# Peptides against a protein of PDB entry 4U39: the designs that were tried, part 62

Target 1, 302 residues: chain A of PDB entry 4U39
Amino acid sequence: SIKVIGVGGGGNNAVNRMIENEVQGVEYIAVNTDAQALNLSKAEVKMQIGAKLTRGLGAGANPEVGKKAAEESKEQIEEALKGADMVFVTAGMGGGTGTGAAPVIAQIAKDLGALTVGVVTRPFTFEGRKRQLQAAGGISAMKEAVDTLIVIPNDRILEIVDKNTPMLEAFREADNVLRQGVQGISDLIATPGLINLDFADVKTIMSNKGSALMGIGIATGENRAAEAAKKAISSPLLEAAIDGAQGVLMNITGGTNLSLYEVQEAADIVASASDQDVNMIFGSVINENLKDEIVVTVIATG

## One batch from the design tools (peptide; made by RFdiffusion4, then SolubleMPNN)

Design b2_p14_2_s4 (from b2_p14_2, 6 letters changed)
Fold by OpenDDE base, seed 5:
Structure b2_p14_2_s4 (fold): chain B 302 residues (1-302), chain A 14 residues (1-14)
Amino acid sequence: as target 1 above (302 residues)
Amino acid sequence: MKLLAFHSGKNPFA
């Protein structure tokens, strides 16, 4: 089974966005120290952590409180994650709960033998130096606790949105990028497509890889596959080129009109931009909601 | 069709 666990405010917003976009074949868990914020989750499983420590009042933007809250609730987290083959841990880093609890939850998932993938955001620079420093510590702890850690640099989202985009929409786009990171992997396993991967294929690319980068490309029209692939490998979300990656996971998602030729064309572009010795796997997914769009998601590991 | 794990360098359609 695949479980997605959203940790703290940003993680819970991302999980809500996944549920709203009908991401299939996954179980959703919302975790928070703030009981009021947790009540707004759309997840079937809602877990308040650190009830004794925080009394449901949240972590006060302190990562050490978030950490201790997850440690207090360890047995409850273990029971919720039990029997998962794969666990996605999603969080907005820089806050109290997400930054402190996500590494603890990830370690619990890993200790249970699940393939553990972190999908987290760095805060925007405008959120201030304190959040950036807290996020750096949380990302370091996440890297040790997961098999693969996808880090989304929120400041790079500002390069792909309009300059007049309201701050609230920039946060919604960060939640959407977190959704795309989870869905881009989960759909390869859970959703039938033209080219299906199994869990063992994904496990080979994602196990003990440490940091990963994600690129996304979307296009329409006759050259949509090539354009989407080129956008994915040149994505502002990629802090480095993919040519140094030891592993590449690619998802090519299209509507019912997605052709095998388009899948091949997109795969050849990503392979040509990758190292010759790269272990590349790719899958194709059919999503009827995309109609004429192709979405290429590239995850570079190593 | 399961595309086998791309070992680098062979087009799986070849």
Scores: peptide ipSAE 0.007, ipTM 0.476, DockQ to the pose 0.176
Fold by OpenDDE base, seed 4:
Structure b2_p14_2_s4 (fold): chain B 302 residues (1-302), chain A 14 residues (1-14)
Amino acid sequence: as target 1 above (302 residues)
Amino acid sequence: MKLLAFHSGKNPFA
C-alpha cells in the first residue's frame, strides 16, 4: 500500500489538496500537535501527536516540541504506517510540528521497511530568518531519515505565479506543488496509463538516493508534450539542471487523448537533457481532469 | 507496455 502522511499545518494542507484533487490509490494520514487544526483535515486517519506534551495546543513553532511529540506518539505512528510499501512524508519546514515531527515519522516509516519519500517545502523568505534556520535543521534531519527527499523551495513558486498573488494564494500554490510531487510518483504505481511502472521500478530509482529535485511542466495545444517536457526540465523548482543526476523519474500525465507519440516525444526531450549514464524510468498516466493538458513531472535523484 | 529503466540514448521502444 501507499500512505501519504501530512505532518503539521503545511503537510495537512497539502494532504487536503491531494484529497480535493482525488489522488487515487493512496491512504491519507494527517498528523498534528494542534487538535483544532487537525480537526480541519479531510484525511480519513487523523492522529494527534504529543497529547501529553502539548495538550493539543500545538508546538509553539518549536521543532524540539514537534520532535518530542512524535517520539511520545511513536507506537501510534508505527501502527498507522504498518504494512505500507511506500510512505510519503509531506510537511512545511520551518514550523514546530512539521520540522520536528516529520524526520521522526520518516525514520519510523523507514524502520518499518517502507520506501520513504519526503516531499517538503522550504519556507518563503518573507516568513523570516528564524523559519529558514529551523527549516535547514529539519531538512538535514529529513535527509538522514528518508530514502529520497524532494525539497520544494517556496521562493521559486514566486517565479511561476503573478507578482500580485496574495500570500495565502502563494501558500496554496506551495500545497499544490507538494500535491504534484506526491501525485507525480504515486500515480506511476497506482494509476493506469499508457506505460505503467511497478513499485520495484520506483524503488530502484528512489531507494537511498538522498536529495532530489523536482521539475513540473504543463502545456496544451499541438506541441503540448514537447512544451510540457521542456518546461519540466527548465522548471524554476529545479535548483539545478537535471544534468549530473544519477536517476530520473518521469511522469507524463494527460487526458484520454494522450498519445503514445506524445509520451515518446516528452521522454526523448527529458532523456536528451539528462546524462548519458542516467538511470531513467518513465510512466504515463491518464487523468480525465486534464482534458487537453499534459503535465510532465521530473524527479532527479543523486 | 511496461518500460523499465533505460539509459539515455537507448530507444525505450526498441
Scores: peptide ipSAE 0.009, ipTM 0.471, DockQ to the pose 0.151
Fold by OpenDDE base, seed 3:
Structure b2_p14_2_s4 (fold): chain B 302 residues (1-302), chain A 14 residues (1-14)
Amino acid sequence: as target 1 above (302 residues)
Amino acid sequence: MKLLAFHSGKNPFA
């Protein structure tokens, strides 16, 4: 089974976006130290952690409180994650709960033998130096606790959105990019396409790889496959080029009109931008909600 | 639900 665990405010917002977008074949768990925020989750499983420590009042933006809250609730986390083949741990780094609890939860998932994938955001620079420093510590702890860690730099989202984009919309876009990172992988396993991958294929690319980068491209029109692939490999979310990656996971998602030619064209573009010895796997997904759009997601590991 | 096509007509990844 695939489980998605949203940790703290940002992680829970991302999980809500996944549920709202009808991401299939995954079980959702919301974790928080704030009981009021947790009640707003759409997840089937809602877990308050550190109830003794925090009394449901949250972590006060302190990662050490988030860590201790997860440690207090270890047995409950183990029970909720038991029997998962794959666990996504999603969080906004720089806060109290997400930063402190996500590494503890990830380690619990890994110790249970699940393929453990972190999908986390770095805070925007405007959130201040304290959040950036807290996020750096949390990301370092996540790297040790996961098989693969996808880090989304929120400042790169500001390169994609209009300069007049309201701050609340920039946070919604960060939640959406977290959704895309999880869905781009989970759909390869859980959602039928023209080319299906199994869990073993994904496990080969993602096991013990450490840091990963994600690029996304969307296009329409006659050259939509090629344009989407080119946008994915040149995505602002890629803090480095995909050359030098040891592994590449590619998702090519389209509507019912997606052709095998378009899938191959997109795959060839990503392969041509990758190292010759890269372990690349690609899958295609059919999303009936996509009209003439193709979405290419690239995850570079290693 | 319609995936809201990014209302701005801008590719969110452009």
Scores: peptide ipSAE 0.000, ipTM 0.383, DockQ to the pose 0.035
Fold by OpenDDE base, seed 1:
Structure b2_p14_2_s4 (fold): chain B 302 residues (1-302), chain A 14 residues (1-14)
Amino acid sequence: as target 1 above (302 residues)
Amino acid sequence: MKLLAFHSGKNPFA
């Protein structure tokens, strides 16, 4: 089974966005130290961690409280993650609960033998230096606790949204990018397409790879496959070129009109931008909600 | 069609 665990406020907002977008074939778990915030989750499984430590009042933006809360609730986390083949751990880094608890939860998933993927955000620069420093510590701890860690730099979201975008919409876009990172992988396993991946192939690319970069491209029209692929490999979300990656995972998602030619054209563009010795795997997904759109997701590992 | 794990430069559809 595939489980998605949202940790703290940002992780739970991302999980809510995944549920609202009907991401299929995954089980959702919401984890928080704030009992009131946890009650607003749309997830089927809601877990309050550190009930003795925090009394449900949250972590007070302290990562050490988030860490100790997950350690207090270790047995409950183990039982909730038991039997998962794959675990996505999603969080907004820089806060108390997400930054402190996500590495502990990821380590528990990995110790259970699940393929453990972190999908996390760096805070916006406007959230202040304290959040950036806390996020850096949490990301370092996540790298040691996961098989693959996808880090989304929120400041790069400002390059893909309008300059007049309200702060609330910029956070919603961060939640949407977290959704796209999880869905871009989970759909390759759970959703039929022209080219289906098995879990063993995903495991080969993602096991013990450490840091990963994600690019996303969306296009419509006659050249939509080529345009979506070019946008994905040049995505502002890529902190570096995909050249030099040891592994590339590619998702080509389209509507019922997605052709094998479009899948080939998109794959050839990503392969041409990658190293010659790269281990590249790609899958295609059919999403009936995509009319004329193609979505290309590229995850570079290593 | 099942997976094409390919090195860059192999036609994934060959």
Scores: peptide ipSAE 0.009, ipTM 0.463, DockQ to the pose 0.156

Design b2_p14_3_s1 (from b2_p14_3, 8 letters changed)
Fold by OpenDDE base, seed 1:
Structure b2_p14_3_s1 (fold): chain B 302 residues (1-302), chain A 14 residues (1-14)
Amino acid sequence: as target 1 above (302 residues)
Amino acid sequence: MKILYFHVGTYKPK
C-alpha cells in the first residue's frame, strides 16, 4: 500500500489539496500537535501527536517540541504506517510540528521497510530568517531519514505565478506543487495501466538517493508535449540541471487526445537532458479534465 | 478526476 502522511499545518494543507484533487490509490494520514488544526483535515486517519507534551495546543513554532511529540507517539505512528510499501512524508519546513516531527515519522517508515519519500517545502523568504534556519535543520534531518527527499523552494513558486498573486494564493500554490510531487510518483505506481510498473524499479531509482529535484511543465497546442517537457527540465523549481541525474521519474498527464507519439517525444527530451546512463521510468496518465493541456512532472534523483 | 488509463514505460538511453 501507499500512504501519504501530512505533518503539521503545511503538510496537512497539502494532504487536503491531494484529497480535493482525488489523488487515487493512496491512504491519507494527517498528523499534528494542534488538535484544532487537525480537525480541519480531510484525511480519513487523523493522529494527534504529543498529546501529553503539548496538550493539543501545538508546538509553538519549536522543532524540538515537534520532534518530542513524534517520539512520544512512536507506537501510534508505527501502527498507522505498518504494512505500507511506500510512505510519502509531506511537510512545510520552518514550523514547529512539520520541521521536528517529519524526520522522526520518516525514520519510523524507513525502519518498517517502506520506501520513504519526503516531499517538503522551504519557506518563503518573507516568512523570515528564523523559519529559514529551522527549515534548513529539518531538511538536513529529513535527508538522513528518507530514501529520497524532494525539496520545493517556495521562493521559486513566485517565478511561476503572477506578481499580483495574493499571499494566500502563493501558499495554495505551494500546496499544489506538493500535490504534484506526490501525485506524479503515486500515479506511476497506484494506477493500474496497460503495463504496470514493477515497484522494484521504483525502489531502484528512489532507494537511498538522498536529495531529488522536481520540475513541472504545462503546455497546450501542437507542440504541447515537447513544450511541456522543455518547461519541466527548465522549471524554476529545479535548483540545478538534471544532466547529472542517475535516476529520473517522469509523469506525462494529458487528456483523451494524448498520443503515444507525444509521450515518446516528451520522454526523449527528458532523457536527452539527463545522464547518458540514466535509469528513467516514465508513465502516461489520461485525465479527462485536462482536455488540450499536457502536464509533465520530472523527478530527478542522484 | 477520472484517470482513464495509465501506461508505464521504462526508457533506457541507447
Scores: peptide ipSAE 0.028, ipTM 0.599, DockQ to the pose 0.338
Fold by OpenDDE base, seed 3:
Structure b2_p14_3_s1 (fold): chain B 302 residues (1-302), chain A 14 residues (1-14)
Amino acid sequence: as target 1 above (302 residues)
Amino acid sequence: MKILYFHVGTYKPK
């Protein structure tokens, strides 16, 4: 089974966005130290951590409280994660609960033998230096606790959105990018298809790979497949080129009009931008909610 | 380039 754990406010918002986009074949778990915020989760499983420590009042933006809250609730986390083949741990880094608890939860998932993938955000620069420093510590702890860590630099989202985009919409876009990172992988595994991906090969590409890069491209029109692929490999979300990656996961999602030619064209572009010795897994998904859009997600590991 | 797998999935909204 695949489990997605949203940790703290940002992680829970991302999980809500995944549920709203009907991401299939995954179990959702919301984790928080704030009982009121946790009640707003759409997840089937809701877990309050550190109830004795925090009294349900949250972590007060302190990562050490988030860490201790997860440690207090270790047995509950273990039981919720038991039997998962894969665990996505999603969080907004820089806060109290997400920054402190996400590495502890990730380590618990890894110790249970699940393929453990972190999908986390760095805070925007405007959230202030304290959040950036807390996020750096949380990201460092996540790198040790996961098999693969995707880090989304929120400041790069500002390169994709209009300059007049309200701050609230920039956070919603960060939640959407977290959704795209999880869904781009989970759809390759959990979506029923004519040709199924072997989960063993996903494990080979993602196990003990450390930091991964994610690129996303969206396009419409006659050359939409090529344009989406080119946008993905040149995405502002990529902190480096993908040419040095040991592994690549590519998802090509389109509507019912997605052709095999378009899939091949997009795959050839990503392959040509990658190392010749790279291990590539690619998949195509038909999403009936997409009309004329193609979405290409590239995850580079190693 | 070693292409390991090609997945063809169909996602249907509920």
Scores: peptide ipSAE 0.027, ipTM 0.683, DockQ to the pose 0.095
Fold by OpenDDE base, seed 2:
Order: C-alpha cells, then structure tokens, then sequence
Structure b2_p14_3_s1 (fold): chain B 302 residues (1-302), chain A 14 residues (1-14)
C-alpha cells in the first residue's frame, strides 16, 4: 500500500490538493498539532499529534514543539503507517509542525520498512530569514530520516508563474508542485496500466538516495512532447542539472491523443540529459482532462 | 479523474 502523510499546514494543503485532483491508489493521512486546521483536512485519516503538549493549539511556529508532538504520538503514527510499502511525507518547511514532526514521522515510516519519500518545500524568501533557517534544519533532519528527499524551492515557483501572481496563488502553486511530486511517483506504482512497474525497481532508484531534484515541463502543439521534456530537464525547480543523477523517474502525462512516439521522444530527451549509467524508469499516463497538453515530471536521484 | 492507461518502461541507455 502507498500512504501519503501531510504534516502541518502546508503538508495538509498539499494533501487536500491531491484529493481534489483525485490522485488514485493512495491512502491519505493528515497530521497536525492544530486541531482546527486538521478538521479542514479532506483526508480520511486525521491525526492530531501532541494533544497533551499543545492542547490542539498548534506548535507556535516552533519546530521543537512539532518534534516533541510527533514523539508524543509515536505509537499512533506507527499504527497509521503499519503495512505501508511506501510512505510519502509531505510538508512545508519553516513552520512548527511540518518542520519538527515530518522528520520524526519519516523515521517512523523508515523503521517500519516502508520506502520513505519526503516531498517538502523551502519557504519563499519573503516569509523571512527565521523560516528559512528553520526550514534548513528540518530539511537536514528529513534527509537523514528518508530514503529520498525531494526539496521544492518555493522561490523558483516565482520563475514559473506570472510576476503579477497574487501571493495566495503562489502558495497554491507550491501545493500543486507538491502534488505533482507525489503524483508523478504514485501514478507509476498505483495506476493499473498496460505495463505495471515493479515496486522493486522503484525501491532500487529511491532507496537511500538522499536528496532528489524535481523538474516539470508543460507544452502544447506538434512538438509538445519534446518541448515538455526540455522544459522538465531545464526546469527552474531543479537546483542543479540532472546529468549527474544515478536514477531518474519520469512521468509523461497527456490526453487521449498522447502517442507512443511522443512518449519515446520525451523519454529519449530526458535519458540523453542524464548520466550514461542512469537507472531510468518512465511511465506514461493518459489523463482525459488534458486536451493538447503534455506534462513531463522528472525526478532525479543520486 | 480517470487515468485510462498507464505504461511503464525501463529505459537503459544503449
């Protein structure tokens, strides 16, 4: 089974976005120290952590409170994650609950023998230096606790969106990028297809790989596959080039008109931009809601 | 959201 656990406000917003977009084949768990915020979750499983410590009033933007809240609730987290083959831990770093609790939850998942993938955001620079410093500490702790850690630099989202994009929409786009990171992997495993991925192949690419980079490309028109692939490998979300990556997961999503040629062309572009000895897994998804658009998601590990 | 078809391939650079 695949479980997605949203931790704190940002993680729960991302989980809500995943549910709204009908990401299939995953179980959703919402975790928060704030009981009121947790009630707004669309997840089937809602877990209040640190009820004794916080009394449901949240972590007060303190990561140490978030950490202690997860430690208090360890047994409940273990029971909720039990029997998962894969666990996605999603959070917005820089806050109290997400920053402190996500590493503890990730370690619990890993100790249960699940393939543990972190998908987290760095705060925008405008959220201030304190959030950036807290996020750096949380990301460091996540890196030790997960098999693979995807870090989304929110400031790079501002390079993808229009300059006039309202701040609220920039946060929604961060939630959407978190969704794309989870969905790009979960669709490869959980979606029944013509050729199913062996979960062993995913484990080979993602187990004990540390930090991973994610790129996204979207295009339309005759060269849409090639353009989407080129945009993905040159994505502003990539903090480095993928040429040194030992593993690549690629998802190509298109409409009902997605051709096998387009899938191959996009895969060849990504492979050619990767290491010669790269272990690449690619998947293609037909989404009836996409018209002429192709979306390429690349996750580079190692 | 109806995902109709999923195809997974392993790419080994030749």
Amino acid sequence: as target 1 above (302 residues)
Amino acid sequence: MKILYFHVGTYKPK
Scores: peptide ipSAE 0.028, ipTM 0.566, DockQ to the pose 0.351; fails the geometry check
Fold by OpenDDE base, seed 5:
Structure b2_p14_3_s1 (fold): chain B 302 residues (1-302), chain A 14 residues (1-14)
Amino acid sequence: as target 1 above (302 residues)
Amino acid sequence: MKILYFHVGTYKPK
């Protein structure tokens, strides 16, 4: 089974966005120290952690409280994650609960033998230096606790949205990018298709790879596949080029008019931008809602 | 969201 565990406010917002977008084939778990915020989760499983420590009042933006809350609730987390083949741990780094609890939860998932993937955000610069420093510590702890860590730099979201985008919409876009990171992988595994990916192949690409880069490209029109692929490999979300990437997960999502030629063209572009010996897994998804749009998601590992 | 189909392939660059 695939489990997605949203940790703290940002992680739970991302999980809500995943549920709203009907990301299939995954079980959702919401974890928070704030009981009121947790009640707003759409996840089937809702877990309050650190009930004794926090009394449901949240972590007070302190990662050490988030950590201790997860440690207090270790047995509950273990039971919730038990039997998962893969666990996505999603969180907004820089807060109390997400930053502190996500590494603990990730380690629990890894210790259970699940392929453990972190999909986390760095805070926006406007959230202040304290959040960035807390996020850096949380990301460091996540790297040790996961097989693969996708880090989304929220400031780079500002490069892909309109300059007039309200702050609230920028946070919603961060939640959406977290969704795309999880969905880009989970669809490859969990979505029934003509050829289902062997989970062993995903394990080969994602096990003990450390940091991964994520790029997204969207395009329309006659050259949409090539344009979407080029945008994905040059995405502002990429903290580096993918030219050294030994493993690539590629998702190509289009409407009912998505052609095999377009899929191949996009795959060739991404492969050509990767290491010469790249092990690339690609999936194509037909989404009737995209009409003439193609979305390319690239996750580069190694 | 209605996913009509999913196809997974492996690609090795030439």
Scores: peptide ipSAE 0.032, ipTM 0.589, DockQ to the pose 0.347

Design b2_p14_3_s2 (from b2_p14_3, 8 letters changed)
Fold by OpenDDE base, seed 4:
Structure b2_p14_3_s2 (fold): chain B 302 residues (1-302), chain A 14 residues (1-14)
Amino acid sequence: as target 1 above (302 residues)
Amino acid sequence: MKILYFHVGTYRPR
């Protein structure tokens, strides 16, 4: 089974966005120290952590409270994660609960033998230096606790949205980017397509790889596959080129009109942009909600 | 160890 755990406010917003977009084949777990915020989760499983420590009043933006809250609730987290083959831990770094609890939850998942993938955001620069410093500590702890860590610096979301985008919409786009990170991997395993990956292939590429690279391209029209692939490998969200990556996971998602030729064309572009000795695994997914769009997700590791 | 930080970006052409 695949489990997605949203940790704290940002992680829970991302989980809500995943549920709203009908990301299939995954179990959703919402984790928070704030009981009122947790009640707003759309997840089937809602877990309040650190009930004794926080009394449901949240972590007060303190990562040490978030950490201790997860440690207090270890047995509950273990039971919720039991039997998962793969665990996605999603959080907004820089806060109290997400920053402190996400590494603890990730370690619990890894210790249970699940393939543990972190998909986390860095705070926007406008959230201030304190949040950036807290996020850096949380990201370091996540890197030790996961098999693969995907870090989304929110400041790069400002490169893909209008400069006049309200702060609330910038956070919604961060939630959408977190969704895309989880969905881009989970769909390769859980969603029927033209070419599905087995879990063993995904495990081979993602196990103990540390930090991973992720680009996404979306396109429509006659050259949509090639355009989507080119956008994915040149994504503003790639902090580096994929040419040095030892492993690549590629997801090609299209509507019912996705052709094998389009899948091959996109795969050839991504492979040509990768190292010659790259272990590239690709999957193609049919999403009926995609009309004429192709979505290419590239996750580079190594 | 280079921490490669990566983003998911959807470019939707408007």
Scores: peptide ipSAE 0.017, ipTM 0.433, DockQ to the pose 0.033; fails the geometry check
Fold by OpenDDE base, seed 1:
Structure b2_p14_3_s2 (fold): chain B 302 residues (1-302), chain A 14 residues (1-14)
Amino acid sequence: as target 1 above (302 residues)
Amino acid sequence: MKILYFHVGTYRPR
């Protein structure tokens, strides 16, 4: 089974966005120290952590409280994650609960033998230096606790949205990018295709790889597959080029007119931009809601 | 969102 665990406010907003977008084949768990915020989750499983420590009042933007809250609730987290083959841990770094609890939860998932993938955000610069410093500590702890860590730099989202985008919409776009990171991988595994993905191949690409980069490209028109692939490998969300990437996961999503040629063309572009000996898994998804659009998501590891 | 089908392939660089 695949489980997605949203940790703290940002992680739970991302989980809500995943549920609203009908990301299939995954079980959703919402974790928070704030009981009122947790009640707003759309997840089937809602877990309050650190009830004794916090009394349901949240972590007060303190990562050490988030950490201790997850440690207090270790047995409940273990029970909720038991039997998962894969666990996505999603959080907004820089807060109290997400920053402190997400590494603890990730370690619990890894210790249970699940392929553990972190999908987290760095705070926007406007959230202030304290959040950036807390996020850096949380990201460091996540790197040790996961098999693969996707870090989304929220400031790079400002390069892909209109300059007049309200701050609230920038956070919604961060939730959407977190959704795309989880869905881009989960669709490859959870959706029965014409060719079954060997979960062993996913494990080979993602196990003990440390940091991963994510790029997204969207295009329309005659060369849409090539354009979407080129946009994905040059995405502002990439903190570096993927030329050294030894492992790549590519998702290409299109409408009912998505051709095998377009899938191959996109895959060739992404592979050619990666390491010469790249291990690449690619998948194609047909979404009826996509008319002439192609969306390419690239996750580069190694 | 309605996914009609999913195809997974492995790419091996030639």
Scores: peptide ipSAE 0.030, ipTM 0.597, DockQ to the pose 0.333
Fold by OpenDDE base, seed 5:
Structure b2_p14_3_s2 (fold): chain B 302 residues (1-302), chain A 14 residues (1-14)
Amino acid sequence: as target 1 above (302 residues)
Amino acid sequence: MKILYFHVGTYRPR
């Protein structure tokens, strides 16, 4: 089974966005120290952590409180994650609960033998230096606790949105990018198709790889597959080029008119931009809500 | 939303 665990406010907003977009084949768990915020979760499983420590009042933007809250609730977290083959841990880094609890939850998942993937955001620069420093500590702790860590630099979202985009919409786009990171992987595994991916192949690409990069490209028109692939490998969300990547996961999502030629063309572009000996897994997904659009998601590891 | 998995493969350079 695949479980997605949202940790703290940002992680739970991302989980809500995943549920709203009907990401299939995954179980959703919402974790928070704030009981009022947790009640707003759309997840089937809702877990309040650190009830003794915080009394449901949240972590006060302190990562050490978030950490201790997860440690207090370790047995409950273990029970909720038990039997998962894969666990996604999603959080907004820089806060109290997400930053402190997400690494603890990730380690619990890994100790249970699940393939553990972190999908987290780095705060916007405008959220201030304190949040950036807290996020850096949380990201470092996540990197040790997961098999693969996808870090989304929120400041790069400002390069892909209009300059007039309200701050609230920039946070919604961060939640959407978290969704795309989880869905881009989960669709390759959990979506029934003509050719199912062996979960062993996903483990080969994602196990003990450390930090991963994510790129997204969207295009329409006659050359939409090539354009979407080129946009994905040059995405502002990539902190570096993928030319040294030893492992790549590619998801190509299109409408009912997605052709095998378009899938192959996109795969050839992504592979040509990767290491010569790249281990690339690609998947194609049909989304009936995509008319003429193709979405390419690239996750580069190694 | 109907999401149908169409194809998964390992890329092999030609």
Scores: peptide ipSAE 0.037, ipTM 0.674, DockQ to the pose 0.392; fails the geometry check
Fold by OpenDDE base, seed 2:
Structure b2_p14_3_s2 (fold): chain B 302 residues (1-302), chain A 14 residues (1-14)
Amino acid sequence: as target 1 above (302 residues)
Amino acid sequence: MKILYFHVGTYRPR
């Protein structure tokens, strides 16, 4: 089974966005120290952590409270994650609960033998230096606790969105990028295709790889597949080029008119931008809502 | 929504 665990406010917003976008084949768990915020989750499983420590009042933007809250609730987290083959841990780094609890939850998932993938955001620079420093500590702890860690630099979202984009929409786009990171992988595994990936192949690419980079490209028109692939490998979300990446996960999502040629063309572009000995897994997904749009998601590991 | 998954394959560069 695949479980997605949203940790704290940002992680729970991302999980809500995944549920709203009908991401299938995954079980959703919402974790928070704030009981009121947790009640707003759309997840089937809602877990309050650190009930004794916080009394449901949240972590007060302190990562140490978030950590201790997850440690207090370890047995409950273990029970909720038991039997998962894969666990996505999603959180906004820089807060109290997400920053402190996500590494603890990730370690619990890993210790249970699940393939553990972190999908987390760095805060926007405008959220202030304290959040950025707390996020750096949380990301470091996540890197040790997961098999693969996807870090989304929120400041790079501002390079993709219009300059007039309201601050609230920039956060919604961060939640959407978190969704795309989880869905881009989960769709390759959880949904029956014409050719199913062996979960062993995903494990080979994602196990003990440390930090991963994510790129997204969207295009329309006759060359849409090639353009989307080129945009993905040059995505502002990439903190570095995917050149030298030993593992790549590629998802190509299109409408009902997505051709096998377009899938191959996009895969060739991404492979050519990667290491010569790259282990690439690619999948194609039909989403009837995309019409003439192609979305390419690239996750580079190693 | 029916998400139709067409191909998930390992790309081995030739």
Scores: peptide ipSAE 0.031, ipTM 0.583, DockQ to the pose 0.375

